# Ledger of designs, part 8: peptides against a protein of PDB entry 7BBL

Target 1, 86 residues: chain A of PDB entry 7BBL
Amino acid sequence: IAQESLESQEQRARAALRERYLRSLLAMVGHQVSFTLHEGVRVAAHFGATDLDVANFYVSQLQTPIGVQAEALLRCSDIISYTFKP

## One batch from the design tools (peptide)

Design b1_p13_1 (made by RFdiffusion4)
Fold by OpenDDE base, seed 3:
Structure b1_p13_1 (fold): chain B 86 residues (1-86), chain A 13 residues (1-13)
Amino acid sequence: as target 1 above (86 residues)
Amino acid sequence: LEERNRELEAELE
């Protein structure tokens, strides 16, 4: 009985997780998202898109402690967590 | 913006 290698099984698992993540990002498009950043800073913005390597979030109506930005770029590495209502 | 999302959707098809 031919069995798939452990390495191949792990590769499929990683691919499945990536696909699930990307589909989740697409589900956020057009919704207001609450982001938790470093030092306990929380902001809210409408999610627009990510780049192809999911390194940045392109958002609109970014609410920050010092004001609202119509358009903004959030680096994914600066985001600790986020939540949204589907 | 919308174009980038369409490109991502195409990658998932």
Scores: peptide ipSAE 0.268, ipTM 0.839, DockQ to the pose 0.109
Fold by OpenDDE base, seed 1:
Structure b1_p13_1 (fold): chain B 86 residues (1-86), chain A 13 residues (1-13)
Amino acid sequence: as target 1 above (86 residues)
Amino acid sequence: LEERNRELEAELE
């Protein structure tokens, strides 16, 4: 039985993690998501989409401490965590 | 937005 190389196993593991992540993002589409940003800032917004490299989140109805923005771009690097109700 | 999501869906096919 040919044993798969370590590099190939790692590649499959990375691909599986990416797939799980992307599927999670798609599950969020149209839902209100709570985002935790730096310095304890929390915002809520309806998730619209991300770019292919998942560098940005395109959201709507962004609730911030100072008001609501109809449309906004959140950089993924600014997001510590997020949660939503499926 | 729909186009972006379609691109993600295509990657998962």
Scores: peptide ipSAE 0.291, ipTM 0.848, DockQ to the pose 0.154
Fold by OpenDDE base, seed 2:
Structure b1_p13_1 (fold): chain B 86 residues (1-86), chain A 13 residues (1-13)
Amino acid sequence: as target 1 above (86 residues)
Amino acid sequence: LEERNRELEAELE
């Protein structure tokens, strides 16, 4: 009847959340994603990939108010939220 | 890009 430690429970919880997040990112590959940035700025781009530490989003066809960039890098720390149609 | 995604997939195994 050995009880799992609190630290072990937290570790499992973190692992589960990371797995869910990574699976979600993989599901976005190739899809157009709408990103909400700071100050109400919204951009759209096709999601390509991210780092293993999920620090950056590598995207294509980034639509901004002033034009389109064929390829771009978005720092995850600059992203408030995102949405896409599967 | 594909390589990075493969690395993520490997982490999920």
Scores: peptide ipSAE 0.293, ipTM 0.849, DockQ to the pose 0.154
Fold by OpenDDE base, seed 5:
Structure b1_p13_1 (fold): chain B 86 residues (1-86), chain A 13 residues (1-13)
Amino acid sequence: as target 1 above (86 residues)
Amino acid sequence: LEERNRELEAELE
């Protein structure tokens, strides 16, 4: 019986996780998302898109403690967590 | 934005 290599198994696992993640991001498109940033800062924005490497979140109507930005770029490294209602 | 999302969709097909 030909057994799949350990490396191949890892590749399949990573691919499955990436697919699930990307599908989740697509489900967020156009929805308002609540983001938790550093120092306990929480903001809300409409999710637009990400880079293919998911380095940045392109959002609109970003509600911050000091005002609203029509369009903004959130670096994923600045985001601790996020949530939204499907 | 729509174009970027289209690229993501294409990756999933």
Scores: peptide ipSAE 0.292, ipTM 0.849, DockQ to the pose 0.156

Design b1_p13_1_s1 (made by RFdiffusion4, then SolubleMPNN; from b1_p13_1, 4 letters changed)
Fold by OpenDDE base, seed 4:
Structure b1_p13_1_s1 (fold): chain B 86 residues (1-86), chain A 13 residues (1-13)
Amino acid sequence: as target 1 above (86 residues)
Amino acid sequence: LEARNEELEARLR
């Protein structure tokens, strides 16, 4: 009986993790999200959308240590973690 | 699986 290759198993595992991530982002839409950035910086914003590659987040009402921005762009590579209430 | 993820990504844009 032919078995799935290790490489194929890894590909499926990566795809499953990606799906879980994307579904979490979908659940964030329209909600206030707390983002943890580098150097202990935390910000909060309403999640709106992403760009084509899901490399950047378009957010609104971004609360930063130095004030609030009505609209802003967050780079995913700058985000360590996020939390939100569904 | 990739096709499903592409659909999810499209919904996020």
Scores: peptide ipSAE 0.659, ipTM 0.937, DockQ to the pose 0.645
Fold by OpenDDE base, seed 5:
Structure b1_p13_1_s1 (fold): chain B 86 residues (1-86), chain A 13 residues (1-13)
Amino acid sequence: as target 1 above (86 residues)
Amino acid sequence: LEARNEELEARLR
């Protein structure tokens, strides 16, 4: 009986979670998204694209506590959560 | 699965 290894099962689980994440990003393309950053900072921006490694978000109309940036880069590692209306 | 994710990533660039 060929049984999938535990490591392979974990790999599939990670891949499935990654897919769900990526699909959520695709769903938010062109939409205004609310991002929760560290220290309770919240910003809103239109999601445009990611870099090659999906390590950074290229966004537009970034609303920050101190003003609006027409174009900006958000590091994914700085983002705790996000929400948007599809 | 990884190949599909790579395709999704490509669509995000």
Scores: peptide ipSAE 0.661, ipTM 0.938, DockQ to the pose 0.686
Fold by OpenDDE base, seed 3:
Structure b1_p13_1_s1 (fold): chain B 86 residues (1-86), chain A 13 residues (1-13)
Amino acid sequence: as target 1 above (86 residues)
Amino acid sequence: LEARNEELEARLR
């Protein structure tokens, strides 16, 4: 009986996790999101779009510890976690 | 499945 290799099973599992992630980002579009950054820093912003490689987030109304920025860019690598109300 | 993910990424730009 032909069976799928372990490597192929792992590839499908990674692809499924990626899809869940991307769908969560789509659900965030147009909503205010709370982002947890390094060293306990938390910011809130309206999620707009990503760049080509989904490596950066373009956001608006970014609330930071020192003020509000109308438009800003967040690097995904700087984000530990996020939460939002769908 | 990779092709589906590429379509999702395109919608995020």
Scores: peptide ipSAE 0.655, ipTM 0.937, DockQ to the pose 0.596
Fold by OpenDDE base, seed 2:
Structure b1_p13_1_s1 (fold): chain B 86 residues (1-86), chain A 13 residues (1-13)
Amino acid sequence: as target 1 above (86 residues)
Amino acid sequence: LEARNEELEARLR
C-alpha cells in the first residue's frame, strides 16, 4: 500500500484540529463563555456568532473589569484562551 | 475535510 506523504498527514492533522475547534465554537453558541485576554484580563460573554473568517466573535452581555456591554465584538487575536460549560 | 470545515464555518455565521 502507498504511504501517505508527510505533508498530507500534516494537512489532515491540521484539518482535524480545525474541525475540533469549530465544533467547540458551535457548542458554545448561546452559552456564557469565560475569555482570558491579554494582560491577564478576564471577561465573560454569551457567544453568538462569528464573521466570515471566524476572526471575530460577536458576543452579548460582555462583562469586563470596567463595565458591561450589551453587544460587543471580540477579536480572536485578543483571546488567549476560553472556557465554557457545554 | 476542508469542505466539511467550510460547512461548519457557515453554521457559525
Scores: peptide ipSAE 0.654, ipTM 0.936, DockQ to the pose 0.636

Design b1_p13_1_s2 (made by RFdiffusion4, then SolubleMPNN; from b1_p13_1 with E3L E13R)
Fold by OpenDDE base, seed 2:
Order: C-alpha cells, then structure tokens, then sequence
Structure b1_p13_1_s2 (fold): chain B 86 residues (1-86), chain A 13 residues (1-13)
C-alpha cells in the first residue's frame, strides 16, 4: 500500500479547512452573525456576501458600539472570530 | 457555531 506523502496529507488538511470555511460562509447567508474584532470590539450584522478572494465581508444592519449602519464592509483581516446559529 | 477566522486563514497558508 503506497503511503501518502506528508506534503499530500498537509494539502488535504488545508483543503478540508478551506472547504469548512467556505461552507460556513454559505451557512451565514440569511443569518445574523456576531463578529469579534480586535481590542475586544464586538459587532453583529447580517451576512450578505464576500468578494472573490474573501478579503472583505459585505454585511447589512451592522450593530456597532456607536450605532447601526445599514450597509458596511468588514475586512476579514480585522475579524478574529465569528459565531452564528446555522 | 464559532469559527476563529485568523486561525483558519493561518492554517491555509
């Protein structure tokens, strides 16, 4: 039985994580999502879409500490974590 | 469900 190379195993692991991530984005559609940002900032918003390279989250009804924005752009690099009910 | 965005992206690099 041919043993799969370490590199191939790592590639599959990364692919699985990417798939899980992308599926989570699909599951976010139509749901309010809670985002944890840097410095303890937490916001909630309805997920709309991402751009092709998933650099940005396009959201609506963004609830921030200082008010609500009807539409907003969240940079993925600013997001530490997110949670929602699938 | 909670996902750590930064960690997921780090593992993909």
Amino acid sequence: as target 1 above (86 residues)
Amino acid sequence: LELRNRELEAELR
Scores: peptide ipSAE 0.205, ipTM 0.741, DockQ to the pose 0.054
Fold by OpenDDE base, seed 3:
Structure b1_p13_1_s2 (fold): chain B 86 residues (1-86), chain A 13 residues (1-13)
Amino acid sequence: as target 1 above (86 residues)
Amino acid sequence: LELRNRELEAELR
């Protein structure tokens, strides 16, 4: 029985990570998401959508320490992590 | 559910 190549194993691992990421985006639609940004900034917002290349998150009711923005844009490059209740 | 966005994206590149 020939062992699966290392390259093939890595491809499967990348595919699994991609699926997990995409499923998380689908699952957060319409939910409040907590975002951790740089410099310890944490915000909460309702997730609306992303653009086609997932460069930006379009959100609503963005809660910040200084107030609430009805609509806002979060750049994915500014997001360290996110969490939500599915 | 918690995801580290930049780390996940890095694994895909």
Scores: peptide ipSAE 0.245, ipTM 0.774, DockQ to the pose 0.058
Fold by OpenDDE base, seed 5:
Parts: C-alpha cells; structure tokens; sequence
Structure b1_p13_1_s2 (fold): chain B 86 residues (1-86), chain A 13 residues (1-13)
C-alpha cells in the first residue's frame, strides 16, 4: 500500500481547512455575524466581502460598544473568532 | 456555528 507522504498529508489537511474557511465566508454573505476581537471585545455586523487574500473584512451596520458604524473595515488579524446562524 | 479565524489561518500557512 503506497503510503501518502507526510507533505502530501499536510497539503491535504491545509486544503480541507481552506475550503471550510472559504465556504464559511460564502455562507456569511448578507448575514449578521458576531465577531470576537482582542481584549474580549465583541461586535456584530453584516458581512459584505473580503479582499482577495482575505486580509480584511468589509462589513456593514457594525455594532460597537459606543455606537453603530454604517460601514467598516475589520482586519482579519484582529478577529479571533466569529459565529453566525447559517 | 463558531469558527476560529486565527486557528484556521495558522494551519493555512
């Protein structure tokens, strides 16, 4: 039985995680998403889009502790986790 | 559904 190389196994695992991630982004479009940011900050916003390298999230109706921003940019590096109802 | 953004991105590197 030809065993798949370690590198091939890792590539397959990364590909599966990437597909899961990208599918989640597609599923979020137009939905309200709860984002957990650093220092325990939680915000809610409607997901619009990301840029091509998924460095930024473009959102609308961002609910923050101090008010609502009609449109906002969230850096992916600032987002710890997100949750939504599909 | 909850996803860990940093966890997923770390595995993609």
Amino acid sequence: as target 1 above (86 residues)
Amino acid sequence: LELRNRELEAELR
Scores: peptide ipSAE 0.175, ipTM 0.708, DockQ to the pose 0.056
Fold by OpenDDE base, seed 1:
Structure b1_p13_1_s2 (fold): chain B 86 residues (1-86), chain A 13 residues (1-13)
Amino acid sequence: as target 1 above (86 residues)
Amino acid sequence: LELRNRELEAELR
């Protein structure tokens, strides 16, 4: 009986997580998303798009502790977590 | 729905 290698199982698991991540990005387009950043900073913004390598989030109506920015760029590396209502 | 962006990216590496 051919058993799938651990490496192959890990590869499938990563692929599944990637698919889930990408689907979430598609689902949040045009919706307000709440982002948790470092140092307890929380912001809300309407999600527009990402770049091809998903390094940045292009958002609008960014609500920050110091005001609202009409258009902004959020670095994905600065984002701990996010939530939205699909 | 809450997603942990940093953890997802770490698992994808």
Scores: peptide ipSAE 0.223, ipTM 0.756, DockQ to the pose 0.056

Design b1_p13_1_s3 (made by RFdiffusion4, then SolubleMPNN; from b1_p13_1 with L1A E7R E13R)
Fold by OpenDDE base, seed 2:
Structure b1_p13_1_s3 (fold): chain B 86 residues (1-86), chain A 13 residues (1-13)
Amino acid sequence: as target 1 above (86 residues)
Amino acid sequence: AEERNRRLEAELR
């Protein structure tokens, strides 16, 4: 009987989580998103696109504690969480 | 298993 290895099962589970993440990003396109960064910093921006590796977000109308940037780059590694209204 | 994710990533660019 062919059995799927535990490693293969873990790979599928990780792929499923990745898919959920990517689908959430697609749902964010064109919407204002609230991002929580390190040290309690919160910003809001309109989500546009990602780079090739989904390592950075290209956003517009980035609202920060010190002002608004028309266009900006957010590093995914700096983001703890996000929320938005689909 | 990752093929669908590669397609989703392409849509995000």
Scores: peptide ipSAE 0.691, ipTM 0.945, DockQ to the pose 0.635
Fold by OpenDDE base, seed 4:
Structure b1_p13_1_s3 (fold): chain B 86 residues (1-86), chain A 13 residues (1-13)
Amino acid sequence: as target 1 above (86 residues)
Amino acid sequence: AEERNRRLEAELR
């Protein structure tokens, strides 16, 4: 019986988690999203797109504690969590 | 398993 290796099973599991992540991002395109950043900072913005590696988010109408930016780039590494209504 | 994710990534750009 040909059995899939443990490494292959782990790879599939990682791929499945990434798919769930990517689908959540796709669902938030065009919607206002609330982002939690470091040090308890919370911002809201309309999600537009990502760069090639999904390392940065291109957003619009970014509401920050110090004002609103019409266009902005959010680094995914700066984001702790996000929430939105689909 | 990664092909579908590549397609999703393309949709996000």
Scores: peptide ipSAE 0.689, ipTM 0.945, DockQ to the pose 0.689
Fold by OpenDDE base, seed 3:
Structure b1_p13_1_s3 (fold): chain B 86 residues (1-86), chain A 13 residues (1-13)
Amino acid sequence: as target 1 above (86 residues)
Amino acid sequence: AEERNRRLEAELR
């Protein structure tokens, strides 16, 4: 019986996590999302789209500690977590 | 296994 290698199992696990992540992003399109950034900073914005590599989020109405930006770019690497209401 | 994810990514752009 052919057995799946450990590497293949890990690859499938990573792919599954990636899919869950991407589906969550699709679910947040057009909704206000609360993002937790570094140093305990929290911002809220309407999620619009991503760039080619899903490395950046294009958002609108970004509420920050120092004001509101009509349009902004959030780097995914700067985001620790997010929450939203579907 | 990544084909579906590539399609999801395309929908996000």
Scores: peptide ipSAE 0.690, ipTM 0.945, DockQ to the pose 0.631
Fold by OpenDDE base, seed 1:
Structure b1_p13_1_s3 (fold): chain B 86 residues (1-86), chain A 13 residues (1-13)
Amino acid sequence: as target 1 above (86 residues)
Amino acid sequence: AEERNRRLEAELR
């Protein structure tokens, strides 16, 4: 009996998780998002778009502990978690 | 599955 390999099952699972992630990003487009960064730093910004690899977020009205930036780039690798109201 | 993700990624750009 032909059976799907463990590697294939893991690949499907990773793909499903990524889809869920990508859909969450789509849901936050145009909304204010609260981001938790390293060392307890928290920022808020309106999510706009990503680069080709979804490695960076283009955001607006970035509220940081030291001020507000009208436009900014957030690196996904700097983000621990996020929350927003769809 | 990966094809669908590529479409979603394109929508985010």
Scores: peptide ipSAE 0.690, ipTM 0.945, DockQ to the pose 0.691

Design b1_p13_1_s4 (made by RFdiffusion4, then SolubleMPNN; from b1_p13_1, 4 letters changed)
Fold by OpenDDE base, seed 5:
Structure b1_p13_1_s4 (fold): chain B 86 residues (1-86), chain A 13 residues (1-13)
Amino acid sequence: as target 1 above (86 residues)
Amino acid sequence: LEARNEALEAELR
């Protein structure tokens, strides 16, 4: 039984994680999501879309400590984590 | 916005 190379195993693992991530993004469309940003900042917003390279999140009704923004762009690099109820 | 998500859905098929 030809054992799959370590590199091939790692590639499959990365592909599986990416697929799960992308499916999660689709699942959150239209839902209110809680985002954890740097320095302990937490915001909530309705998730609308991401760009194809998953660089940005396009959100609405962004609740911040200083007020609510109707539409906003969140850079994915600024997001530590998010949670939502499907 | 929806069109971008549809393109992502197509990538996952």
Scores: peptide ipSAE 0.224, ipTM 0.826, DockQ to the pose 0.109
Fold by OpenDDE base, seed 3:
Structure b1_p13_1_s4 (fold): chain B 86 residues (1-86), chain A 13 residues (1-13)
Amino acid sequence: as target 1 above (86 residues)
Amino acid sequence: LEARNEALEAELR
């Protein structure tokens, strides 16, 4: 039995986690999402899309402490966590 | 917007 190398097993595990993450992003499309940002800031927005390198989230109806933005771009690096209801 | 999501869906096929 050719035992798959440890490195190959780890590579498959990383690929599977990435796939699950990307599928989860697609599941958010059209839903209102609650985002937690730095310094305890929380915002809510409708998720529209992400770019191919998953660097930015394109959102609509962004509710912020200072008002509502019809359309906005959130950098993924600014987001600590998010929650949504499927 | 939609085109980016379609491209992600294509990567996952």
Scores: peptide ipSAE 0.221, ipTM 0.823, DockQ to the pose 0.111
Fold by OpenDDE base, seed 2:
Structure b1_p13_1_s4 (fold): chain B 86 residues (1-86), chain A 13 residues (1-13)
Amino acid sequence: as target 1 above (86 residues)
Amino acid sequence: LEARNEALEAELR
């Protein structure tokens, strides 16, 4: 049995994780998502889109402690965790 | 925005 190289196995594992992640993002489109940010800040927004490098989330109706923003950009690096209901 | 999601969908094909 030809053993697949360790590097090839790691590449497949990364590809599978990437695919699962991207599919989850697409499943969020049009749904309200709850985001946990630094220092216990929690916001909710409707997920619209992300850029190809998944650096930013483009959201609408962003509910923050100081008000609602109709359109907003969330940097993924500022997000600790998120949850949504499909 | 839609165009970016379409590009993500294309990456998944």
Scores: peptide ipSAE 0.225, ipTM 0.824, DockQ to the pose 0.153
Fold by OpenDDE base, seed 4:
Parts: sequence; C-alpha cells; structure tokens
Structure b1_p13_1_s4 (fold): chain B 86 residues (1-86), chain A 13 residues (1-13)
Amino acid sequence: as target 1 above (86 residues)
Amino acid sequence: LEARNEALEAELR
C-alpha cells in the first residue's frame, strides 16, 4: 500500500492550518478583535488589513490601557492570541 | 488596505 510520507502529511497539515489562519484574518475584517499581547496586556481594535507577509495588522480604534488610538499598526510577533465574534 | 486583503484572498483561491 503506497503510504504518504510523514513529511508530506506534515506539509498538508501545515497548509491546512495556514489556510484556516488566513480565512480567519479575512473573517476579522471590519470586526472588533480582542488581542492579547505580551505581559498580559489586552487591547481591542477594529481589524482593517494585514500585509502580504502577515507581519503586521493594520487596525483602527485601538483601545489600550493608556487610551484610544484612532489608527495603529500591530506587529504580529507582539500578538500572543486574539478572539473575535464573526 | 483593501488591495492587501484582495491579495490574501487570491492566495486562498
């Protein structure tokens, strides 16, 4: 029985997770998203867009501990997790 | 911004 290699199975799993992630980003467009950042900091913002390499999130109405920022750029590397209502 | 999201949508096609 020709069995797919472990490497090929892992590649498909990574591709599926990537697709799910990208679809989630598109689903966030126009929604308020809660972001968890380092050191337990939580912020909320309206998701606008990401760049082609998904390095940054371009957001609006960013609610921070210090106040509200009309427009902001969040680096994806600074984000631990996020939640939103679709 | 929309153009970047459109490019992301294109990756998903």
Scores: peptide ipSAE 0.225, ipTM 0.825, DockQ to the pose 0.109

Design b1_p13_2 (made by RFdiffusion4)
Fold by OpenDDE base, seed 3:
Structure b1_p13_2 (fold): chain B 86 residues (1-86), chain A 13 residues (1-13)
Amino acid sequence: as target 1 above (86 residues)
Amino acid sequence: ELEEQQALLEQLS
């Protein structure tokens, strides 16, 4: 039977994961998100948007260990993971 | 490093 190559299958899998990631960004807009940063630091903020290259997260009401910021910018490279309730 | 991360957060405040 006809079967696509392993490389093609892997390409489709990676494309699906990338699409799911982008959709998660859309889903979190306006929601409070819990961000896990390096060294066990955790912050919470309302997600606003990202820049075109998805390098930065624009957030509001950022709750940090050292205070609260009305608006802030989080670099994607500083974030290990995030979670939110859609 | 934790200190560097804290410094970054403090700059935003």
Scores: peptide ipSAE 0.016, ipTM 0.424, DockQ to the pose 0.016
Fold by OpenDDE base, seed 4:
Structure b1_p13_2 (fold): chain B 86 residues (1-86), chain A 13 residues (1-13)
Amino acid sequence: as target 1 above (86 residues)
Amino acid sequence: ELEEQQALLEQLS
């Protein structure tokens, strides 16, 4: 039995993480997601879709400290983390 | 800076 190279192992690991990420995005659709932004700011919104190329989150009913926005665009670069209940 | 974050949020409103 041939030993898989380190490079191949790393590639599989990256692929697994990517798959998990993509599946999580699909699971988020229609659900309210809590986003943690910079400076400890937290917002909640219903996840609509994401543009993987532009790295943007299209959300609805975005609850922010200054009010609620029916529809909004969140840049991934502005997001530290997020959580949701599937 | 919190002000920068607030400015971003205001752009969305």
Scores: peptide ipSAE 0.017, ipTM 0.420, DockQ to the pose 0.016
Fold by OpenDDE base, seed 2:
Structure b1_p13_2 (fold): chain B 86 residues (1-86), chain A 13 residues (1-13)
Amino acid sequence: as target 1 above (86 residues)
Amino acid sequence: ELEEQQALLEQLS
């Protein structure tokens, strides 16, 4: 019985995670998402889209501790986690 | 650290 190489198994795992991520992005479109940033800062915004190349989230109605931004770009690197309801 | 976070948020405004 042929056994898939470790490298191939890892590749499939990465592909599966990537697909799940992309599908989650599609599910977020138009929904309000809660983002947890560094130092426990939490913001909420309506998700519009993301630029996979620059790793930015295009959001609207960004609610931050210092005010609301009608439209903004959230850097993915600033985000620790996020939650949303599909 | 928190100051940096505040600076980032201020950049958005």
Scores: peptide ipSAE 0.016, ipTM 0.419, DockQ to the pose 0.016
Fold by OpenDDE base, seed 1:
Structure b1_p13_2 (fold): chain B 86 residues (1-86), chain A 13 residues (1-13)
Amino acid sequence: as target 1 above (86 residues)
Amino acid sequence: ELEEQQALLEQLS
């Protein structure tokens, strides 16, 4: 019987996770998203877009502990997780 | 790290 290699299985798993991630980005366009940052910091903002390598999140109406910023840039590396209502 | 987050927020405002 033909058996898919472990490396191939891992590759498919990574591809599936990446696809779900990208689909989530598409789904959140125009929605308010709650972002969890490091040290338990949480912010909310309307998602606009990301750059080509998904290194940065371009958002609007960013609600922070120090006020609301009309437009802002969140580094993906600063984000632990996010949630939104589709 | 918390200080770093605070610095980031300051840059945004």
Scores: peptide ipSAE 0.017, ipTM 0.424, DockQ to the pose 0.017

Design b1_p13_2_s1 (made by RFdiffusion4, then SolubleMPNN; from b1_p13_2, 4 letters changed)
Fold by OpenDDE base, seed 3:
Structure b1_p13_2_s1 (fold): chain B 86 residues (1-86), chain A 13 residues (1-13)
Amino acid sequence: as target 1 above (86 residues)
Amino acid sequence: ALEEYRALLEELS
């Protein structure tokens, strides 16, 4: 009974997580998303799109503690987590 | 763009 190597198993696991992440991006299109940023800052915005390397999030109607921005760009590196209702 | 990701996911499905 041949079994898959540990390295191959880990590679498949990483690939599965990557796929789930990409699917979440597709799922949030057209929805309002709550973003958790650093220093306890939380904002809400409608997700528009992301660039090819998923480095930036293009959003609209960004609700911030100091006002609303019609259009905005959120850097992926600034985002700790996000939630939304599919 | 998002369209490219859609194509990639379709291929993986």
Scores: peptide ipSAE 0.023, ipTM 0.484, DockQ to the pose 0.140
Fold by OpenDDE base, seed 5:
Structure b1_p13_2_s1 (fold): chain B 86 residues (1-86), chain A 13 residues (1-13)
Amino acid sequence: as target 1 above (86 residues)
Amino acid sequence: ALEEYRALLEELS
């Protein structure tokens, strides 16, 4: 009957978002991902792996406006969003 | 790394 405290509600919300994020990482494996970076830059790359602690994205075949990088590292701080088809 | 993600998901579930 009693409602959860505001803190508990927020905690659950954060946990849900974190779970969604982690699941997206799992689903991303082996797929080409479109990354939105700063300054309106969009790139596409095949997801390889990520470091859980520093949230670095290790990708391959990074398609940039000025060419393709065979392998690249995208820091989480550089990424605004990403999309992919599971 | 994937194993760590799965473990974290289990903790959240």
Scores: peptide ipSAE 0.024, ipTM 0.500, DockQ to the pose 0.171
Fold by OpenDDE base, seed 1:
Structure b1_p13_2_s1 (fold): chain B 86 residues (1-86), chain A 13 residues (1-13)
Amino acid sequence: as target 1 above (86 residues)
Amino acid sequence: ALEEYRALLEELS
Protein backbone atom coordinates (compact mmCIF):
# COMPACT_ATOMS: atom_id res chain seq x y z
CA ILE B 1 0.00 0.00 0.00
CA ALA B 2 1.48 3.30 -1.07
CA GLN B 3 1.18 5.76 1.78
CA GLU B 4 1.82 9.46 1.51
CA SER B 5 4.49 10.68 3.92
CA LEU B 6 3.54 12.81 6.90
CA GLU B 7 5.58 15.65 5.45
CA SER B 8 3.70 15.45 2.18
CA GLN B 9 0.35 15.37 3.96
CA GLU B 10 1.26 18.43 5.99
CA GLN B 11 2.46 20.23 2.89
CA ARG B 12 -0.83 19.57 1.12
CA ALA B 13 -2.76 20.75 4.16
CA ARG B 14 -0.80 24.01 4.34
CA ALA B 15 -1.23 24.58 0.63
CA ALA B 16 -4.97 24.03 0.91
CA LEU B 17 -5.26 26.51 3.76
CA ARG B 18 -3.22 29.10 1.88
CA GLU B 19 -5.35 28.68 -1.21
CA ARG B 20 -8.54 29.01 0.81
CA TYR B 21 -7.18 32.13 2.47
CA LEU B 22 -6.20 33.77 -0.81
CA ARG B 23 -9.55 32.91 -2.35
CA SER B 24 -11.30 34.56 0.57
CA LEU B 25 -9.27 37.71 -0.04
CA LEU B 26 -10.38 37.74 -3.65
CA ALA B 27 -13.98 37.17 -2.63
CA MET B 28 -14.08 40.02 -0.12
CA VAL B 29 -12.90 42.71 -2.57
CA GLY B 30 -15.40 45.54 -2.52
CA HIS B 31 -17.36 44.07 0.39
CA GLN B 32 -17.73 45.11 3.99
CA VAL B 33 -15.86 42.70 6.23
CA SER B 34 -16.22 42.20 9.96
CA PHE B 35 -12.85 41.74 11.64
CA THR B 36 -12.27 40.27 15.06
CA LEU B 37 -9.17 41.69 16.69
CA HIS B 38 -7.48 41.03 20.00
CA GLU B 39 -8.98 41.98 23.35
CA GLY B 40 -12.49 41.45 22.04
CA VAL B 41 -12.28 44.36 19.64
CA ARG B 42 -14.46 44.06 16.56
CA VAL B 43 -14.39 46.36 13.57
CA ALA B 44 -16.01 46.50 10.16
CA ALA B 45 -14.48 47.88 6.98
CA HIS B 46 -14.59 47.70 3.22
CA PHE B 47 -11.73 45.62 1.93
CA GLY B 48 -9.46 47.21 -0.65
CA ALA B 49 -6.34 45.12 -0.96
CA THR B 50 -3.27 43.73 0.76
CA ASP B 51 0.42 44.32 0.17
CA LEU B 52 2.61 41.87 -1.73
CA ASP B 53 3.41 39.93 1.42
CA VAL B 54 -0.25 39.79 2.44
CA ALA B 55 0.85 41.27 5.74
CA ASN B 56 -1.33 44.36 5.72
CA PHE B 57 -4.97 44.95 4.85
CA TYR B 58 -5.79 48.26 3.21
CA VAL B 59 -9.37 49.10 4.06
CA SER B 60 -11.82 51.97 3.91
CA GLN B 61 -14.68 53.14 6.12
CA LEU B 62 -13.23 51.38 9.14
CA GLN B 63 -15.84 51.33 11.87
CA THR B 64 -14.14 51.16 15.25
CA PRO B 65 -15.55 51.39 18.77
CA ILE B 66 -14.49 55.05 18.90
CA GLY B 67 -15.39 56.17 15.40
CA VAL B 68 -14.97 55.73 11.68
CA GLN B 69 -11.70 56.06 9.78
CA ALA B 70 -12.02 56.79 6.08
CA GLU B 71 -8.78 55.00 5.25
CA ALA B 72 -6.86 52.57 7.41
CA LEU B 73 -4.34 49.78 7.48
CA LEU B 74 -4.87 46.58 9.46
CA ARG B 75 -1.99 44.25 10.15
CA CYS B 76 -2.76 40.59 9.55
CA SER B 77 -1.01 39.74 12.80
CA ASP B 78 -3.66 41.75 14.64
CA ILE B 79 -6.56 39.96 13.01
CA ILE B 80 -7.92 36.83 14.68
CA SER B 81 -10.72 36.18 12.22
CA TYR B 82 -13.09 37.81 9.78
CA THR B 83 -16.45 37.20 8.19
CA PHE B 84 -18.33 38.59 5.22
CA LYS B 85 -21.08 37.85 2.75
CA PRO B 86 -19.78 37.46 -0.79
CA ALA A 1 -3.22 43.49 -5.95
CA LEU A 2 -5.97 41.30 -7.33
CA GLU A 3 -3.62 40.04 -10.02
CA GLU A 4 -1.04 39.14 -7.40
CA TYR A 5 -3.58 37.05 -5.54
CA ARG A 6 -4.53 35.22 -8.71
CA ALA A 7 -0.89 34.58 -9.50
CA LEU A 8 -0.34 33.14 -6.04
CA LEU A 9 -3.38 30.91 -6.41
CA GLU A 10 -2.06 29.57 -9.70
CA GLU A 11 1.24 28.85 -8.03
CA LEU A 12 -0.50 26.87 -5.29
CA SER A 13 -2.64 24.90 -7.74
Scores: peptide ipSAE 0.026, ipTM 0.500, DockQ to the pose 0.150
Fold by OpenDDE base, seed 4:
Structure b1_p13_2_s1 (fold): chain B 86 residues (1-86), chain A 13 residues (1-13)
Amino acid sequence: as target 1 above (86 residues)
Amino acid sequence: ALEEYRALLEELS
């Protein structure tokens, strides 16, 4: 009975997480997404696109505590989590 | 680049 190595298991786990992440990006296109940022800040915006290389989220109608921005850029490093209705 | 996401998903699927 062949047993998958630990290294192989970890590789599959990483691949699964990456796939789930990418699918979420595709799923949020055109939807309003709620983003949780640092310091308890929460914003909502319509997802437009993202750049995998620079890890930036391009959004529109960004609702912030101080107002609404028609177009905005959110750095992935500033985002703790996000949620949306598919 | 939505196309990039799709391409990557194809590889991972």
Scores: peptide ipSAE 0.024, ipTM 0.506, DockQ to the pose 0.160

